# Designs tried in a protein design run: peptides against a protein of PDB entry 5JXT. Part 250

Target 1, 319 residues: chain A of PDB entry 5JXT
Amino acid sequence: SLLPKKEINVYIGMSEMQVKWYQKILEKDIDAVNGAGGKRESKTRLLNIVMQLRKCCNHPYLFEGAEPGPPYTTDEHLIYNAGKMVVLDKLLKRIQKQGSRVLIFSQMSRLLDILEDYCVFRGYKYCRIDGSTAHEDRIAAIDEYNKPGSDKFIFLLTTRAGGLGINLTTADIVILYDSDWNPQADLQAMDRAHRIGQTKQVVVYRFVTDNAIEEKVLERAAQKLRLDQLVIQQGRAQVAAKAAANKDELLSMIQHGAEKVFQTKGAFGTMAEKGSQLDDDDIDAILQAGETRTKELNARYEKLGIDDLQKFTSESAYE

## One batch from the design tools (peptide; made by RFdiffusion4, then SolubleMPNN)

Design b2_p27_8_s1 (from b2_p27_8, 13 letters changed)
Fold by OpenDDE base, seed 4:
Structure b2_p27_8_s1 (fold): chain B 319 residues (1-319), chain A 27 residues (1-27)
Amino acid sequence: as target 1 above (319 residues)
Amino acid sequence: TRGPYPDTEEDLPLPDLSKEELQEIIK
């Protein structure tokens, strides 16, 4: 029988570099961030800010001129300049030692380019599929990864390209490096490993930048998923929540953690305490804290009715 | 494989991508 998947949100602090870039993004559009633009502020402008903040949460090297150089090198700086990479690096070492195999999903093909350089740097054998990968090359990559005795440890996928009904049950660990706005896309990604033919306990690690936009992206996705479930159960198909965030929701998401980011002179959380020198105990602490916060998040949305789930209230975070 | 990426608005699908735009990214 297929074991139920275990999902853990892994809350990760920003590196010092990420904090600096996050501040710069907010400062560049400070009038928009403060809601001072009033009726003149386009939803598009807020969406652009959200996208830049999400890039920052993934890796600061997604911005032009962010990477230290010239010369441009692949070295430890690729890891320590992004909180998610620091946690990923330690987690992958543990996973490999356990004899597990990993699917890593991202929304950003450019992040996969960074992860390829990282895999090469660490000597991890990998496969890659994204939106640009030809159909034949996708099949070849899947077959190479799924081959009996495959030495491929990691499969790098864009969430959407990985959504295409493929079987990757030869992996037992799923890392969602970032989250889709549509929680169904992430579920479809998980279901590549969590499918008939899986013999192991599937564990899903969802990386979430702490005190940043990604917490609100996750909350919104969880809210939507619960609403979709309740609508299906109640047969009220017409109550499809407006899938699109409104302007006020986007503004609230952008403002989340912004004050604390502006006050921060260094890194956040465990990244401030230990930087790249995370040990196994630090990873265990992060995973345990993540498991607790995941349970709390789920419990919050499980108690809400359809009418409550239709209201994106920033204030319902404090009740 | 990584390079300097321009800060282009086009890099990430907007949450409101039409089914058609989604299909183009999946192709």
Scores: peptide ipSAE 0.039, ipTM 0.557, DockQ to the pose 0.096
Fold by OpenDDE base, seed 2:
Structure b2_p27_8_s1 (fold): chain B 319 residues (1-319), chain A 27 residues (1-27)
Amino acid sequence: as target 1 above (319 residues)
Amino acid sequence: TRGPYPDTEEDLPLPDLSKEELQEIIK
């Protein structure tokens, strides 16, 4: 029988560079962040801010002119300048040592470009599929990864490309480097490893930048997933969840943690305390804290009815 | 493999689950 997957949200502090870039993004559009534009701020402007903040949470080198150079090098700076990369780097060593194989999903093809350079730098053998990958090349990459005795440790995928019904049950670890707004897209990504033919316990690590926009993206996705489940269970197909974030929701999401980001000099959380010098105990502490917060998040939404979930604005996240 | 990353909107799925996408999830 297929074992239930274990899902853990991994809450990760921003690096000093991420904090600086996050501040710059907010400062550039401070009037929009403060809601000073009133009814005149376009939903598009807020969506653009959300996109830039999500880029920052993934890696600051997703911005033009952020990478130090010339000369441009692939070195430890690729890792320590992004909190997610620091945790990923330690986690992958553990995953490899235990004889596991890993799928890494992202929404951003450009993040996969960074992860490729990282894989080369660390000597990890990998496959890649994104939206631009030709059908034949996708088949070849899947076959190369799934072959008996494959030396490919990592599969890099965009979440969208991973949605194409492919079987990757030769991996037992899934890392969601970022989250989709649609929780079903992430579930479909997990289900590439968590399918018939899987013989191991599938573990899913969802990376979430702490005190940032990604916490609110996750909360919204969890709310939606619970609502979808309740709608299916109750046969209330007519509960069209207002699928699109409204302007006020987007503004609240952008404002989440912004004050603390502006007040912060340096890195956040474990990144401030340890930087890139995380040991195995630090990783265990991060994973344990993440498991606790994941249970708390799920328990919060499990108690809510359909009517509560429909009325759940970002403001009720503070009760 | 990383290069200059121009601000392109294309790489990030917008939160707009269309009404159609919601209907496909319920099917």
Scores: peptide ipSAE 0.050, ipTM 0.566, DockQ to the pose 0.118; fails the geometry check
Fold by OpenDDE base, seed 3:
Structure b2_p27_8_s1 (fold): chain B 319 residues (1-319), chain A 27 residues (1-27)
Amino acid sequence: as target 1 above (319 residues)
Amino acid sequence: TRGPYPDTEEDLPLPDLSKEELQEIIK
């Protein structure tokens, strides 16, 4: 029988480089961040800030001129300059030792380019599919990954490309490197491994940058998912969850953790304490803390009715 | 496979960082 998937949010601190870039992104448009633009502030401008902050949470090398060089090299700096890469690097080592195989999903094809360079650098054999991958190449990649005795350890996918009904039950670990605004897209990604034909316990690790925009992206996605579930259960088809964040929601998301980011000298959390020197105990602590926070997040939304979930609970931007 | 990724014209331009600021970010 298919075992229920285990989902764990993995809360990861920013590296020092990420903190600096996150600060610079906020500083570049500080008037918009402070809501000083008022009614004249463009929703597009706020969305652009959100996208830049999400890029920063994924990897600072997603910005032009961020990568140190010339010469441009693939080395340990590719890992230690992004908190998610530090955790990924340790986690993949554990996953491989367990004889598991892993799907890594991202919203950003440019992040997959970084992950390819990382895979080559670590000697991980991989497949890749994104939105630009030709149909024939997609079939070939899936077949190469799924073949008996495949030496491909990692499958790199954009969440959208992974959503296309493919079967990847030869993997038992799913890493969501980032989250989609639509929680259904992430569920569809998980369901590539968690479906008929899976023989192992599927574990999903959702990477979330702690004290940053991604926590609010996750909360919004969780709220939407719960609302969608309740609407289906109650037959209230008309509760179209307002799909797009309003300006005030976007401002609240941008402001979340911003003060603490400005006060931070260096890295955040475990990245400040250990940096790239995370051991197995540090990973276990991160996973355990993540499992606790995941349960708390789910429990918060399970208690809410449809009417409560339709209200944006503006938790104060400073809590 | 990573390369210089110019921000799209639709993206907010990144802060112009001085050479000194860039060096501080890399340290």
Scores: peptide ipSAE 0.071, ipTM 0.486, DockQ to the pose 0.093
Fold by OpenDDE base, seed 5:
Structure b2_p27_8_s1 (fold): chain B 319 residues (1-319), chain A 27 residues (1-27)
Amino acid sequence: as target 1 above (319 residues)
Amino acid sequence: TRGPYPDTEEDLPLPDLSKEELQEIIK
C-alpha cells in the first residue's frame, strides 16, 4: 500500500537583504500598506505589492539592481542572500546523504533559473521542466530522471508544468519552494512523487517565509483546501469558495508582519542568529518547529465548519 | 558571464487575475 505523505511546513526567516528589499517594497507603497487609500485603492496596486513581496520571499535577486554586479557571479552570495536558499542548501545535503531524490517546485521560472545555477554551483545533477519546455524535451527530461540508475538528483519544475499527469515516483522528497494560490496545484505537484509505484515514504517540505506574506498565502490555501474537502463531504457543490481575494484580504496579507519587518535592522529568526552557518541541529530545530506549527495550522482549520471557512478571518495584523 | 535574474511578466503567479489585469500590474 502507498504510505501517506508526510507534509511539513518549513518556516524560514528572511535574510538581511530580503528584509531590506521587503521594507523597500512596503515603503514604496506605504499609503496603500497603511490602508490610507481606503476604498479608492486599486486591487491591481495591492496585487502588485503582493507579487513583489512574494518575489522577495523567494529571492531578492528577482529584482533589478538587487544582485551585486556586473559582473554577475554564481557564488555563495546566491545562497546567503535568501533564507530559503540557505535552508535548501543544508536540506539538499541531508537528502542526498540519505540516498533520496528530490523534486523542487516553484511558481516562478526565474527562480528555477537561480536554482539551476545553484545546482551547477553545488555540482548537483538535475533535470528541468517549466512552461516553456517543448513536449519532446519534457519527455526526455522525465525519462532521463526516471531511468534506472539515473544520476539526476534534482528535478526542477514549475508547479503547473510539473502538475500535468507525469510520474516521478523515482523521487521520494518534494520541496515546494513556494506555494500556489490554489492548494490543488500543490497537491497535484506532490502527487507526481506520491503515486502508485512509490516504494518510499514521500516527505513534502513546504517552504514558508516566516513573519511575511507567505504565511497568509499558506493560511488562505489551507482554508481553501479544508473548504473544498468539506464541500465534497457534504455534497454542497454550490459553495464556490470566492476564488479571488478581495481588497481587504489582500491588504491584510500585505500588512501581516510589516511592522516587525520595519523594526528589524538585520535578518529574521535563525537567519539573524546563524545566517549561512546553519548546522544540522539548526535544521532539525527548524523542521521540528515546522512540524509543530503545521499540526497547529491543520488543527485550526479542522475545527471550522463551512460557514467559518467562508469568512476570511483576518487575524488582526496586531496579534 | 551570467546575467541578472529579474523576474519576467510571464513568471508572476497572480491569484485569479486575467491576462489583462496582469498586464496592468506589470506596467
Scores: peptide ipSAE 0.282, ipTM 0.740, DockQ to the pose 0.234; fails the geometry check

Design b2_p27_8_s2 (from b2_p27_8, 11 letters changed)
Fold by OpenDDE base, seed 1:
Structure b2_p27_8_s2 (fold): chain B 319 residues (1-319), chain A 27 residues (1-27)
Amino acid sequence: as target 1 above (319 residues)
Amino acid sequence: TRGPYPDVEEDLPEPDLSKEEIQEIIK
């Protein structure tokens, strides 16, 4: 029988470089971040800030002029400059040692470009599919990954490409490098490994940058998922349509952790303490803390009714 | 292969989702 998937949010501190770039993003649009634009601030501008902050959470090299160089090299700096890469690098070593295979999903094809360079640098054999991949090439990549005795350890996918109903049950680990605003997209990605034909326990690691916008993206996604579940259960199809992030919600998301980011000199959390020198015990601690926070997050939204879930108040998540 | 990417994208950096699709997901 298919075992239930285990989902763990992995809360990861920003690197020093990420903190600096996160500060720069906020400072560039500080008037918008402070709500000084009032009614004149466009939803589009706030969405752009959100996307820049999400880029920063993924990797600072997603910004022009962020990567050190010339010369531009693929080296350890590709890892230590992004908290998610530091954790990924340690986690992949464990995953490989246990004889597992891994799907890595991102919303950003440009992040997959970084992950390709990382895979080459570490000597990980991989497949890649994104939204630009031709249908025939997708089939070929899937077949190459799924073949008996495949030497492909990693499959790099955009979450959208993962949504295409493909079967990747030859992997048992799923890493969501980032989260979709729609939790259904992430579920569809997980279901590429968690499907009929899977013989192992599927484990999903969701990377979440701690004290950053990604926590609010995750909270919103969890809220939406619970709302969708309740709407389906109650037959109230009309409720799903109101989940548009308004300007105030977007502003609240942008402001989340911003003060602490501005006050921070260096990296956050375990990234400040250990940085790239994370050991196996540090990873276990991060995973255990993540498992606890995941349970708490789920328990928070499981208690909420439809009316509470329709009130996206960032404040109600802390009370 | 990674390259320089714009620091500010007027359009939402293309997740494989269009700006419209993102706006719909954010709806």
Scores: peptide ipSAE 0.037, ipTM 0.642, DockQ to the pose 0.087
Fold by OpenDDE base, seed 5:
Structure b2_p27_8_s2 (fold): chain B 319 residues (1-319), chain A 27 residues (1-27)
Amino acid sequence: as target 1 above (319 residues)
Amino acid sequence: TRGPYPDVEEDLPEPDLSKEEIQEIIK
């Protein structure tokens, strides 16, 4: 029988560079962030802020002029300037040592370009599929990854392109580098490895930037997933979850952690303490804390009814 | 290779925004 997948949210602090860029994004639109625009603030402006904050959570080099250079080099700065890369770099070493193979999903093809450069820099053999990948090249990449005795360790995928019915059961680890707004897209990504023919315990690591907008993206996704489950269980097909975030929800998401970001000098959490010098014990601590917070998050939404889950409980940005 | 990345994230699933709303944000 297929073993149930283990899902762990990995909460990761921002690097110093991410904090600086996160501050700059908020400062650029400070009136919108403070809600001073009120009902006049466009949904478009708030969504742009959300997108920029998500880019920052993934990697600061997604911004023009953020990467140090010229000369542009692929070196350790590619890792230490993004908290997720620091954790990824340590996890991949562990995963490889265990004889596991890994799928890495992102919403951003441009992040996959960074991950390709990282794979080359670390000497990791990889395959890639995104939305621009030709059908023939997609088949070739899948076949190359899945072949018996494949030397390809990593498969880089955009979540939606990788979600399209492919079998990747030759991998047993899934990393969601970021989260989709639709939790079903992430589930479909996980199901590439967690499918009939899998012989190992599938483990899913979901990266979440701590004290940032991504916590609220995760909460919204968890809420939607629970709502979808309850709607299916209760046969209440008419509960159209309001699919689009409203302006107040977006504003609350943008405001989440913003005060602490403005007050912070340097990096966050373990990134401030250890930076790129994370050891195996630090990773174990991050994973254990993540497992605890994952259980707490799930337990919070499991107690809620359909009517409660339809209310976006903006936990106040001040708790 | 990471190049000068245009601010266009083709693959970001925006929250249930119309393609038109997305294009207006990216402009």
Scores: peptide ipSAE 0.049, ipTM 0.570, DockQ to the pose 0.148; fails the geometry check
Fold by OpenDDE base, seed 3:
Structure b2_p27_8_s2 (fold): chain B 319 residues (1-319), chain A 27 residues (1-27)
Amino acid sequence: as target 1 above (319 residues)
Amino acid sequence: TRGPYPDVEEDLPEPDLSKEEIQEIIK
């Protein structure tokens, strides 16, 4: 029988470089961040800020001129300059040691380019599929990954490419390196491993940058997912759940954690304390804290009715 | 395989914005 998937949000502090770039993004458009643009501030400008902040949460090298060089090298700096990479690097060692295989999903093809360089640097054998991957190459990659005795440890996928109904039940670990605005896209990604033919406990690690925009992206996604579930259960039209974030919602998301980011000198949380020197106990602590916060997040939305879920719960930008 | 990427937001997950709204953001 298929075991239920275990989903854990992994809350990860920003590296020093991420904090610096996050500050720069906010400072570049501080008037928009402060809501000073009034009625003239376009939803468009706020969405750009949101997208830049999400890039920063993934990896600072997604920005032009962020990578140290020339010469450009693939070395430990690729890892320690992004909190998610530090956690990923430790987690993948554990996953490999336990004899698991892993799907890594991202929304960003350019992040997969970083992950490819990382895989080569660590000697991890991988497959890749994104939106540009030809149909034949996609089939070949899936077959190479799924073959009996495959030496491919990692499958790198864009979440959209993962959405295409492929079976990857030869993996038992799913890492969502980032989250989609649509929680259904992430569920579809998980369902590549969590499907008929899976023989192991599927574990899903959702990476979430702590004290940043990604917490609000996740919160919004969780709210939408619960709303969709209730709408389906009540036989109501899904129309309300598809509403794009309004300007005030986007502004609130941008402002979330911004003050603390401006006050921070160096890295956040475990990244400040340990940096790239995370041990197994640090990883266990991060996973345990993540499991607790995941339960709390789910419990928050499980208590809400449709009418409550349709209201944006502005948690104060200052909590 | 990574390179200097222009700040082209093309690969960012489209929020439930029209492609037109996103293109206006990227400009």
Scores: peptide ipSAE 0.038, ipTM 0.539, DockQ to the pose 0.158
Fold by OpenDDE base, seed 2:
Order: sequence, then C-alpha cells, then structure tokens
Structure b2_p27_8_s2 (fold): chain B 319 residues (1-319), chain A 27 residues (1-27)
Amino acid sequence: as target 1 above (319 residues)
Amino acid sequence: TRGPYPDVEEDLPEPDLSKEEIQEIIK
C-alpha cells in the first residue's frame, strides 16, 4: 500500500544579501508598501512587489547586477548568498547518503538555471524539465531519470511542467523550493513521486523564507486548500471560486515582516548564527522546528469552518 | 546555466502561471 506522504515546512532565514535586496525592493516602492498611494495603487503594482519579494526569497541572483562579477564564477557564493541554497546543500548531502532520489520544484525557470549551475558545481547528476522543454525531450528526461540503475540523483522541474501527469515514483524526496499560489499545483507536483508504484515513504520539504512574504503565501495556500477540502466535503462548489487576493490582502502580505527586515543588519535566524556552517544538528533542529510549525499551521486551519475561512480572508489583512 | 538576468522590472520570473492564470488565481 502507498504510505501517506510526510510534509514538512522548512522555515529558512534570509542571508545578508537577501535582507539587503529585500530592503531595496521595499524601499523602491515604499509609498505602495505603506499604503500611502490610496485608491491609485494598482493591484498590478502590488503584484509586481510580491513577485520581486518572492524572487528575493528564492535567490538574490535573480536580479540583474546582484551576482558578484565580472568575472562571473560558480563558487560557494552561489550557496551562501541564499538561505534556501544553504539548507538545500546540506539536505541534499543527507538525502544522497540515504540512497534517496529527489525532485526539486520551483515556480521559476531562472531559479532552475541557478540550480543547474549548483548541481554542476557539486557534481550532482540531474535531469531538467520546464515550460520550454519540448515534448520529446521531456519523455527522454523522464525515461533517463526513471531507468533502472539511473545515476541521475536530482530532477529539476518547474511546478507546472511537473503537473503534466508524469510518473516519477523512482524519487522518494520532494523539495518545493517555493510555493504556488494554488495549493493544488503543489499537490500535483508531490503526486509525481507519491503515486502508485512508489515503494518508499515520500517526504516533502517545503522551503519557506521565515519573516518574509512567503509565510503569508503559505498561509493563504493552506487556507485555500482547507476551503477546497470543505467545499468538496459539503458539496458547495460555488464557494471555491472567490479566493482572489484583494488589494488589502496583497498589501498585508507585503508588509509582513517588513519592519523587522528594515531593522535587521545582516542575516536572519540560523543564517545569522551559523551562516553556511550549518552542521547536521542545525539541520535536525530546523527540520524539527519546521515539523512543529507545520502541525500548528495545519491545526489552525483544521478548526475553522467555511464561514471562518471566508472571514479570515478579510481579517488576516489586520493581523 | 544562469545568464544575465534582465532588469528588476521586466523579468518577473513568469511563474509558470501565465499572467492570465495568475489573474485567475488572484481573481
């Protein structure tokens, strides 16, 4: 029988470089961040800020002129300048030693380009599929990954390209490097490994930048998922459709952690304490803290009814 | 491999979500 998947949110502090870039993004549009633009701030402007903040949470090198150079080199700076890369680098070493194989999902194809350079730098054999990958090349990559005795350790996928019904049950670890706004897209990505033919316990690690917009993206996704589940259970199909982030919700998401980011000199959390020198005990502590916070997050939404979940979309703008 | 990333304004990594699908998720 297929074992239930284990899902763990991994809360990761920003690197010093991420904090600096996060501050710059907020400062560039400070009037929008403060809500001072009133009725004139377009939903589009807030969406652009959200997307820039999400880029920063993934990797600061997603911005032009952020990467140190010329000369541009692939070195340890690719890792230590992004909190998610520091945790990923340690986690992948552990996963490989366990004889596991891993799917890494992102919303951003350009992040996959960074992850390719990282894989080459660490000597990890990988496959890649994104939205631009031709159908034949997708089949070839899947077959190369799934073949008996495949030496491919990592599969890099965009979350959508992974959504195409492919079977990757030869992997037992899933890393969601970022989260989709639609929790169903992430579930579909997980279901590439967590499907008929899987023989191992599937473990899903969801990376979440702590004290940043990604916490609010995660909360919104968890709320929507719970609402979708309740709608299915109650047969109330009409309720699911209205879950658009309004302007005030986007503003609240942008403002989340912004004050602390402005006050912070250097890195956040474990990245400030240990930086790239995380040991196995530090990783275990991060995973254990993540498991606790994941249970707390789920328990918060499991107690809410449909009416509470609908109200919370309005009130979470004020908490 | 990573290349020169275009300017902060234009190159929103298109979430594999089209602007239309982002608009539908945000609608």
Scores: peptide ipSAE 0.075, ipTM 0.539, DockQ to the pose 0.089; fails the geometry check

